# Peptides against a protein of PDB entry 4Z63, part 56

Target 1, 334 residues: chain A of PDB entry 4Z63
Amino acid sequence: LCLGMNDLTGNIPEDLFHLKRLNLLGIQENRLSGSLSREIRNLSSLVRLDVSWNLFSGEIPDVFDELPQLKFFLGQTNGFIGGIPKSLANSPSLNLLNLRNNSLSGRLMLNCTAMIALNSLDLGTNRFNGRLPENLPDCKRLKNVNLARNTFHGQVPESFKNFESLSYFSLSNSSLANISSALGILQHCKNLTTLVLTLNFHGEALPDDSSLHFEKLKVLVVANCRLTGSMPRWLSSSNELQLLDLSWNRLTGAIPSWIGDFKALFYLDLSNNSFTGEIPKSLTKLESLTSRNISVNEPSPDFPFFMKRNESARALQYNQIFGFPPTIELGHNN

## One batch from the design tools (peptide; aimed at target 1 T125 N146 F303 P304)

Design b2_p23_1_s3 (made by RFdiffusion4, then SolubleMPNN; from b2_p23_1, 14 letters changed)
Fold by OpenDDE base, seed 1:
Structure b2_p23_1_s3 (fold): chain B 334 residues (1-334), chain A 23 residues (1-23)
Amino acid sequence: as target 1 above (334 residues)
Amino acid sequence: SKEAEERRREAFEREQDENVIYR
């Protein structure tokens, strides 16, 4: 049953939950309000539940133990409060959980040992607090993780050295500290291709440790951290780099010539730093900017990006990184 | 309701600061 993209209002009729053979329920992009009914437990054949982009409120019902076939739960952009219900946090069937842009709170806890099928987790823009869950690497299939814009604190857990499944990771704007430790840990994530760390590590030094290596890194976004230091030499070994944003920091020194050696680099933002010297001539030879062969079909993170012209401007949402215009931004340097 | 509209507005405002690319 797909009723998405309408102007439906009120609550879901309770009789809808009598549809025991229903595999797909999509009611996204409406004006549905109230609590999500506990009677969703009656939908024992449910594989996909999409309630996103509504006005739902209250706690998410703890009925997911009665939904043994549920693979996809999309509840982004609602008013849900409380935590992730225990049955959901223990779901062995769930592949994708998207609860971004809600008001969920408390300590983030998932039973990753039970969540054997979880491959995508989006909890961005919530009110989770405390430390990052150390057991996330126990989610052995977890590839996409957005935890941006939560009130986490402290450092990236040491356990994330073992996060082999991790490919796309955002911790943007989550009050994290110790960028040196974070990068030192995350370099062990062999499948990591996208790393977003914007609005963390306030005033720290960007490490220039030549021992750091991100072999498969395609996207690095570490903007608006007031980071000090220079362009990190370790980044030159990330030959697959496609997008680099280090804007709105306090980085100094020259822009190194190796920045133009990235064959796939189509988006570079080094603006609003304290870089000096000449613009590397190698930037004029970036193949991605001279040839239109941007492979638009590459896997991208599932979490959105929001492009703002300024801090107060309304952002334009980008659902894929490859939607970004080819860019070299070097403005507002010395 | 006014409350529903306010909650929707707040939701749209909050998401604007997630994974921000400044340009």
Scores: peptide ipSAE 0.459, ipTM 0.897, DockQ to the pose 0.506
OpenDDE base, seeds 2, 3, 4, 5: peptide ipSAE 0.442, 0.474, 0.441, 0.435; ipTM 0.890, 0.904, 0.892, 0.882; seeds 3, 4 fail the geometry check

Design b2_p23_1_s4 (made by RFdiffusion4, then SolubleMPNN; from b2_p23_1, 14 letters changed)
Fold by OpenDDE base, seed 3:
Structure b2_p23_1_s4 (fold): chain B 334 residues (1-334), chain A 23 residues (1-23)
Amino acid sequence: as target 1 above (334 residues)
Amino acid sequence: SEFAKERREEALKRLEDENVIYR
């Protein structure tokens, strides 16, 4: 049953929860309000639940133990409060959990040992606090993780060295500290292709440790951290780099010539730093900027990016990295 | 609807600082 993208108001009719054979319930993009009914438990055949973009409030009901076939739960852009219900945090069937842009709070806890099918987790823009959950690497299929815009004080857990499934990771704007430790840990994530760390590590030094290596890194975004230091030499070994944003930092020194050796680099933002010297001539030879055939069909994060033209400008949402125009921004280096 | 547009705009404003790429 798909009733999304309407102007439906009020509550879900209780009689809808009598549909025991229902595999898909999509009621997204409406004006539905109140609490999400506990009677969802009666939808025992449910595979996909999309309640996103509504006005739901209260706690998410703890009924997911009665939904043994549920693979997709989409609840983004609601007013949900409290934590992740225990039954949801223990769901063995769940492949995707999206609860972005809610008011969920407390310590983030997932039973990753039980969540054997979890592939995508989006908890961005919530009120989670405390430390990052050390057991996230136990979610052996977890590839996409957005934890941006929460209040995770402290450092990236050492256990994330074992996060082999991790491919797309955002921790943007989450009050994280110790970029050296974070990069030192995350370099061990062999499948990591996208790393977004914007608005963390305020005033720290970007490490220039040549021992750091991100073999499969395609997208690195570490903007607006007030980072000191220079262009890190370790980045030159990330031959698959497609997007680099280090804007709005305090980086100094020359832009190195090796930055033009990235054959796939189509988006470069080094603006609003303190870089000096000449623009490397190698940047004028970037193959990705001269060839029109950028493969638009590469895997991308499930979480969107937001492009701001200026601090006061409305952000543009980009659901795909390749939606960004080919760009070289070197402005505002003083 | 105008309401849906407004809500999208409000949600977008809240999300702007999630995964920001500055220009």
Scores: peptide ipSAE 0.401, ipTM 0.904, DockQ to the pose 0.822; fails the geometry check
OpenDDE base, seeds 1, 2, 4, 5: peptide ipSAE 0.400, 0.384, 0.375, 0.396; ipTM 0.904, 0.900, 0.897, 0.903; seeds 1, 2, 4, 5 fail the geometry check

Design b2_p23_2 (made by RFdiffusion4)
Pose (drawn by RFdiffusion4):
Structure b2_p23_2 (pose): chain A 334 residues (1-334), chain P 23 residues (1-23)
Amino acid sequence: as target 1 above (334 residues)
Amino acid sequence: ESSHWITTDNDDTSFRDKPHFLP
């Protein structure tokens, strides 16, 4: 049953909950509102539930043991409150959970021993607080994590050294501390390709510690953190690097020669720092900016990227990394 | 001169999310 992208109003008729054979319900992008009824436990054949882009509110009903076939749950852009229900946090069948841009709050609690099929999680633009849940690496299939724009505090848990499935990690604007510990921990996630740390670690020093090694790293964004220190040389060992954003920090010193050695780099933003010295001549032999013989695969995280020109400008959206224009941005330095 | 920065932080409902497809 596909009703998506219409102008429907009111709540879900209780009539709909008699459909015990329905495996797909798309009601997304309407004007529907009210609570999402607890009678939804009666729809035991559901595989994909798309409730996104409506006006729903109230708690997400804790009925998800009654929906053992649920694989996709899409609730993004609604007014849902409370945390993740225990039954949803215990669902062994969920592949994907998208609750971004909701009014959700409290501690974030998932039973990752129980969620053996979870491979993608998007909780962005919510009010989850407390520490990042230490058990997240226990979701052995979780590849995509977007926790951006939340109310967490403290450090990245030590157990994140074991997050073997982690590929795309977006932590922007989440009030994270100790970038030194965050980078030392996260370097041990061998599948990490895209990492977004923007608006965290405010005023901290960028670790220059050269034992740090991110081998498969493709996209590194750590911006507007007002970080101090120099261009970190440990980054030169990430040969796959495609997009680097260190902008809006307090970084100083010269821009080193090895920045021109990234063969897949097509986008760099070092703007709005305290960089001095001349421009390194090696930026003229960047391979992805000269010939057509460098070829690589675009990273594929499940989240869009946003770009802001200044603090008051409306943002630009890029669903894919290769949507960024090939750019050298060195403005507002010394 | 110019400057900008990149993030994944956005609450503006005029922007659309990336779609997800059940195989």

Design b2_p23_2_s1 (made by RFdiffusion4, then SolubleMPNN; from b2_p23_2, 9 letters changed)
Fold by OpenDDE base, seed 1:
Structure b2_p23_2_s1 (fold): chain B 334 residues (1-334), chain A 23 residues (1-23)
Amino acid sequence: as target 1 above (334 residues)
Amino acid sequence: SSSSWVTTSNSDPSFKDKPYILP
């Protein structure tokens, strides 16, 4: 049953939950309100539940143990409060959980040893607090993780060295500290292609440690951190780099010539720093900008990217990196 | 003057989960 993108109001009729053979319930992008009924437990054949972009409130019902076939739960942009229900946090069938832009709170707890099928997790823009869950690497299929805009504190857990499945990771604006530790840990994530750390590590020094290596890194965004230092030499070994944003920091020194050696680099933002010297000539020869026939293997995170011109500007949303226009921005430097 | 962009993954409730096509 697909009723998305309408102007439906009120609550879900209780009789709808008598549809025992229903595999897909999509009621996204409406004005449905009230609590999400616990009677959803009666939809025992449910594979996909999309209630996103509504006006639902209250706690998410703890009935997911009665939904053994549920693979996709999309509840982003609602008014849900409380935590992740225990049955949801223990779901062995769930592949994708998207609850971004809600009012979920408390400590983030997932039973990763039970969530054997979880491959995508979007909990961005909630009110989770405490520390990042150390056991996330135990979710052995977890590839996409967005935890941006939560009230996490401290450092990236040491256990994330073992996060082999991690490919797309966003921790933007989560009050993280110690960028040196974070990068030192995350470099061990051999499948990591997308790393977004914007609005963290305020005032720290960007490490220039030649021992750091991100072999498969395609997207690196570490903007608006007031980071000091220079362009990190270790980044030159990330030969597949497609998007680099280090804007709105306090980086100094010259822009190195190797920045133009990235064959797939199509988006570069180094604006609002303190870089000096000449623009590398190699930037004028970037294949991604000069060749129309270049094939780029784009990473495809399940969470969106947002671009703002400034802190107060309206954000532009991109679901794919390809959505970003080819850009070289070096403005507002010395 | 050149416009500077801040790229983030911060959720913005003003946008639906769709790719944005620049005009």
Scores: peptide ipSAE 0.021, ipTM 0.636, DockQ to the pose 0.347
OpenDDE base, seeds 2, 3, 4, 5: peptide ipSAE 0.023, 0.019, 0.019, 0.019; ipTM 0.619, 0.609, 0.641, 0.628; seeds 2, 3 fail the geometry check

Design b2_p23_2_s2 (made by RFdiffusion4, then SolubleMPNN; from b2_p23_2, 8 letters changed)
Fold by OpenDDE base, seed 2:
Structure b2_p23_2_s2 (fold): chain B 334 residues (1-334), chain A 23 residues (1-23)
Amino acid sequence: as target 1 above (334 residues)
Amino acid sequence: STSSWITTSNSDPSFKDKPVFLP
């Protein structure tokens, strides 16, 4: 049953929950309000539930143990409060959980040893507090993780050295500290292709440790951290780099010539730093900007990117990496 | 875009999950 993108109001009719054979319920992008009924438990054949972009409130009902076939739960952009219910945090069938842009709070807890099928998690823009959950690497299929805009004070857990499934990781604006430790840990994530750390590590030094290596890194965004230091030499070994944003930091020194050697680099923002010297000639010969046809059909994170303008609260949304125009931004340097 | 940075969170409470791309 697909009723998304209408102007439906009120609550979900109780009779809808009598549809025992229903595999897909999509009621997204409406004006549905009230609590999400616990009677969802009656939809025992449900594979996909999309209630996103509504006016739902209250706690998410703890009924997911009665939904053994549920693979996809999309509840982003609602008014849900409380925590992740125990049955949801223990779901063995769930592949994708999206609860971005709600009012969920407390410590983030997932039973990753039970959540054997979870591959995509979006909990960005909530009110979770405490530390990053140390057991996330125990979610052995977890590839896509957005935890941006929560309050995870402290450091990236040491256990994330073992996060082998991790490919796309967003931690923007989450009150994280110790960038040296974070990068030292995350370099061990051998499948990591996208790393977004914007608005963390305020005023710290960007490490220039030659022992750091990110083999498969395609997207690195560490913007608006007021980081000190220079362009890190370790980054030169990330041969697959496609997008680099280090804007709005306090980086100094020269822009190194190796920045133009990245064959796939199509988006570079080093603006609003304190770089000096000449623009490397190699930047004028970037293959991706001269002769290379960029493939648009590459795997991308499930979470969106936002280009935030300093002058406005409004951000521009980009759903795909290649949605960004080919860009070289070097403005507002010395 | 000039004077911008990339993030993965949006603080705009009025924001609708519609892709808005720069021209």
Scores: peptide ipSAE 0.360, ipTM 0.754, DockQ to the pose 0.345
OpenDDE base, seeds 1, 3, 4, 5: peptide ipSAE 0.359, 0.357, 0.348, 0.340; ipTM 0.736, 0.742, 0.749, 0.724; seed 4 fails the geometry check

Design b2_p23_2_s3 (made by RFdiffusion4, then SolubleMPNN; from b2_p23_2, 8 letters changed)
Fold by OpenDDE base, seed 3:
Structure b2_p23_2_s3 (fold): chain B 334 residues (1-334), chain A 23 residues (1-23)
Amino acid sequence: as target 1 above (334 residues)
Amino acid sequence: SSSSWVTTSNSDPSFRDKPYVLP
């Protein structure tokens, strides 16, 4: 049953929950309100539940142990409060959990040893607090993780050295500290292609440790951190780099010539730093910005990117980085 | 802090998605 993208109001009719054979319930992008009924437990054949972009409130019902076939739960952009229900945090069938842009709170805890099928987790823009869950690497298929805009504190857990499934990771604006430790840990994530760390590590030094290496890194966004230091030499070894945003930091020194050696780099933002010297001539030779049609194929993370053109504008959402226009931003340096 | 020309993911404090509304 797909009723998404309508103007439906009120709550879900109770009789709908009598549909024992229902595999898909999509009621996204409506104006449905109230609590999400615990009677969803009656939909025992449910594979996909999409209640996103509604006005639901209250706690998410703890009934997911009665939904043994549920693979997709999309509840982003609602008013859900409380924590992740125990049965949801222990779901062995769940592949994708998206609860972005809610009001969920407390310590984030998932039983990753039970969540054997989880490959995508979007809990961005919630009110989770405390520390990052150390056991996330135990979710052995977890590839896409958005935990941005939560009230985490501290450092990236050491256990994330073993997060080999991790490919897309956003921790933007989560009050994290110790960028040196974070990068030192995350470099061990050999499948990591997208790393977004904007609005963390306030005032720290961007490490220039030559031992750091991100082999498969395609997207690095570390903006608005007031980071000191210079362009990190270790980044030059990330030959697959496509997008680099280090804007709104306090980086100094010259922009190195190796920045133009990235064959796939099509988006570069180094604006609002303290870079000096000349613009490297090599930037004019970036293959991705030439008249040649350079095809770059990359799977995008499930979480969106946001780009804010100016201080007064709302951030624009991009579901894929290739939606960005080819860009070189070097403004507001000295 | 206030920023312009910044790329991020779910990190703009001023940004919150709104439910779909028909024109």
Scores: peptide ipSAE 0.023, ipTM 0.638, DockQ to the pose 0.256
OpenDDE base, seeds 1, 2, 4, 5: peptide ipSAE 0.020, 0.018, 0.021, 0.024; ipTM 0.655, 0.621, 0.627, 0.663; seed 5 fails the geometry check

Design b2_p23_2_s4 (made by RFdiffusion4, then SolubleMPNN; from b2_p23_2, 11 letters changed)
Fold by OpenDDE base, seed 1:
Structure b2_p23_2_s4 (fold): chain B 334 residues (1-334), chain A 23 residues (1-23)
Amino acid sequence: as target 1 above (334 residues)
Amino acid sequence: STSSYVTTSNSDPSFKDKPYVLP
């Protein structure tokens, strides 16, 4: 049953939950309101539940132990409160959980040893507090993780050195501290291709440790952190880099010539820093911006990117990395 | 002059999860 992208209002009719053979319920992008009924437990054949972009409120019902076939739960952009219900946090069938842009709160707790199928987690823009869950690496198939815009204080857990499944990671605007530790840990994530750390590490020094290495890194975004230091030499070894945003920091020194050696780099923003010297000639020879055809048919994060002009302005959304226009921004440097 | 930066968070409920197409 697919009723998305309409102007439906009110609550879900209770009789809908009598559909025992229903595999897909999609009612996204409506104006449905009220609590999500616990009677969803009756949809025992449910594989996909999409209630995203509605006006649902209250706590998410703790009935997911009665949904043994549920693989996809999309509830982003609602008014859900409370925590992740225990049965959902223990779901062995769930592949994708998207509860971005709600009002979920408390400590983030997932039973990763039980969630054996979880590969995509988007809990960005909620009210989770405390520390990052140390046991996330125990979710052995977890590839895509967005935890941005929560109140996770402290540092990236040491256990994330073992986060082998992690490919796409966003922790933007989560009050994280110690960028040196964070990068030192995350470099061990051998499959990490996308790392977004914008609005963290306030006023810290960007480490220039030549021992750091992110071999498969394609997207690095560490914007608006007021970071000091210079362009990090360790980044030059990330030969697959496609998108780099280090804007709105306090970085100094010259833009190094190796910045133009990235064969796939199509988006570069170093604006609003304190870089000096000349623009590297190598930037004029970036293959991605001259003759090289960029393959747009590659895996990308499940979470969206946003280009924000300021804190009050409406952001531009990009669901694909290659949705970003080819860009070289070096403005506002002195 | 560019005053933008990239992030992965937006709390605007009116902002649909769609790719932006530049005009």
Scores: peptide ipSAE 0.328, ipTM 0.720, DockQ to the pose 0.398
OpenDDE base, seeds 2, 3, 4, 5: peptide ipSAE 0.325, 0.291, 0.317, 0.312; ipTM 0.723, 0.712, 0.723, 0.738; seeds 4, 5 fail the geometry check

Design b2_p23_3 (made by RFdiffusion4)
Pose (drawn by RFdiffusion4):
Structure b2_p23_3 (pose): chain A 334 residues (1-334), chain P 23 residues (1-23)
Amino acid sequence: as target 1 above (334 residues)
Amino acid sequence: SATDKYYVSGSSYIFVDSSFETS
């Protein structure tokens, strides 16, 4: 049953909850509102539930043991409150959970021993607080994590050294501390390709510690953290690097020669720092900016990227990394 | 140079925040 992208109003007729054979309900992008009824436990054949882009509110009903076939739950852009219900946190069938841009709050609690099919999680633009849940690496299939724009505090848990499935990790604007510990821990996640740390670690020093090694790293964004220190050399060992954004920090010293050695780099933003010295000549032999013989695969995280020119400008949206124009942005330095 | 056309003036940064998302 596909009703998506209309102008429907009111709540879900209770009539709909008699459909015990329905495996797909798309009501997304309407004006629907009210609470999402507890009677939804009666729809035991559901595989894909798309409630996104409506006006729903109240708690997400804790009925999800009654929906053992649920694989996709899409609730993004609604007014849902409370945390993740225990039944949803215990669902062994969920592949994907997208609750982004909701009014959700409290501690974030998932039973990752129980969630053996979870491979993608998007909780962005919510009010989840407390520490990042230490048990997240226990979701052995979790590849894509977007926790951006939340109310967490403290450090990245030590157990994140074991997050073997982690590929795309977006932590922007989440009030994270100790970038030194965050980078030392996260370098042990061998599948990490895209990492977004923007608006965290405010005023901290960027670790220069050269034992740090991110081998498969493709996209590194750590911006507007007001970080101090120099261009970290440990980054020169990430040969796959495609997009680097260190902008709006307090970084100083010269821009080193090895920045021109990234063969897949097509986008770099070092703007709005305290960089001095001349421009390194090696930026003239960047391979992805010269010939057509460099070819690589675009990273594919499940989240869009956003770009701001200044603090008051409306943002630009890029659904894919290769949507960024090939760019050298060195402005507002010394 | 072959890379003179890639230079962009000004300043910007990249982030992820779904409050800026469009349909």

Design b2_p23_3_s1 (made by RFdiffusion4, then SolubleMPNN; from b2_p23_3, 12 letters changed)
Fold by OpenDDE base, seed 4:
Structure b2_p23_3_s1 (fold): chain B 334 residues (1-334), chain A 23 residues (1-23)
Amino acid sequence: as target 1 above (334 residues)
Amino acid sequence: SPVADKFREGSSYVFVDPSEETL
């Protein structure tokens, strides 16, 4: 049953919960309000539940132990409060959990040992606090993790050295500290391609340790951290780099010539730093930017990546020029 | 740019597994 993208109001009719054979319930992008009924437990055949972009409030009902086939739960952009219910945090069937842009709070707790199928977790823009959960690497299939815009004080857990499944990771604006430790840990994530750490590590030094290596790194965003230091030499070994944003830091020194050696680099923002010297000539020869019609010949990432222009807008796909155009931004340097 | 500005604002990002898009 798909009723998304309407102007429906009120709550879900009770009779809907009598649909024992229902596999998909999509009621997203409406104005449905009130609590999400615990009677969703009656939908025992449910595989996909999309209640996103509504006005739901209250706590998410703790009934997911009665939904043994649920793979997809999308509840982003609602008014949910409380924590992740225990049954949801222990769901062995769940592949995707999206609860971005709610008012969920407390410590983030997931039983990753039980959540054997979880591959995508989006809890960005909530009110989670405390430390990052050390057991996230125990979610053996967890590939996509967005925890941005929460309040995870402290450092990246040492256990994340073992986060082999991790490919896409955003922790932007989450009050994290110790970038040196974070990068030192996350370099061990062999499948990590996208790393977003914007608005963390306030005033710290960007490490320039040649021992750091991110083999598969394609996207690195560490903007607006007031980071000191220079362009890190270790980054030059990330041959697959496509997007680099280190803007709005306090980085100094020259922009190194190796920045133009990245064959796939099409988005570079080093603006609002304290870089000096000349613009590397190698930037004028970037393969990804040499086309006269850049829009047509724009490089695409090897993975789906979406970005919202604002919290009320739909996500824009990264590989589209409208979303992420080829860019060299070097403005506002010394 | 709007894209760069959003990075600076520390917005939430959405990552999608290709297998999930097809379902």
Scores: peptide ipSAE 0.028, ipTM 0.677, DockQ to the pose 0.094
OpenDDE base, seeds 1, 2, 3, 5: peptide ipSAE 0.025, 0.026, 0.027, 0.024; ipTM 0.646, 0.657, 0.668, 0.678; seeds 1, 5 fail the geometry check

Design b2_p23_3_s2 (made by RFdiffusion4, then SolubleMPNN; from b2_p23_3, 10 letters changed)
Fold by OpenDDE base, seed 1:
Structure b2_p23_3_s2 (fold): chain B 334 residues (1-334), chain A 23 residues (1-23)
Amino acid sequence: as target 1 above (334 residues)
Amino acid sequence: SPVSKYFKSGSSYIYVDYSELTR
């Protein structure tokens, strides 16, 4: 049953929950309000539940133990409060959980040993607090993780060295500290291709440690952190780099010539730093912008990116990495 | 150069934040 993208109001009729054979319930992008009924537990055949982009409020009902076939739960852009229900946090069937842009709070806790099928987690823009859950790497299939705009004090857990499944990771604006430790840990994530750390590590030094290596890194965004230091030499070994945003920092020194050696780099933003010297001639020879066709059909994170020019401007949303136009931005430097 | 056309002016940065999507 797909009723999304309408102007439906009120709550879900209770009689709807008598549909025992229903596999898909999509009621997204409406004006449905009130609490999400616990009677969803009656939809025992449910595989996909999409209630996103509504006006739901209250706590998410703890009935997911009665939904053994549920693979997809999309509840983004609602007014949900409280935490992740225990039954949801222990769901062995769930592949994707998207509860971004709600008012969920408390400590983030997932029973990753139970959530054996979880591959995508989006809890961005909530009110979770405390530290990052150390046991996330125990979610052995967890590939896509967005925890942006929460209040995760402290550092990236050491356990994330073992986060082998992690491919796409966003911690943008999550009050993280110690970028040196974070990068030192995350470099061990062998499948990591996308890393977004914007609005963290305020005023710290971007490490220039030659021992750091991100072999599969395609997207690195560490903008607006007021980071000091220079262009990190370790980044030159990330041969698959496609998008680099280090804008709005306090980076100094010259832009190194190796920045033009990236064969797939199509988006470069080093603006609003303190770089000096000449623009490397190698940038004029970027293959992705001159002769090479960029493959647009590469996998992207499940979470969208946003580009904001300033605080007063509306951000532009990009759902795919290659949605960004080919760009070289070096403005507002010395 | 061919790359010159891709230089832009202005200030921007990329982030992940859904606050602007709040109804």
Scores: peptide ipSAE 0.321, ipTM 0.767, DockQ to the pose 0.704
OpenDDE base, seeds 2, 3, 4, 5: peptide ipSAE 0.043, 0.032, 0.035, 0.042; ipTM 0.730, 0.688, 0.698, 0.730; seed 2 fails the geometry check

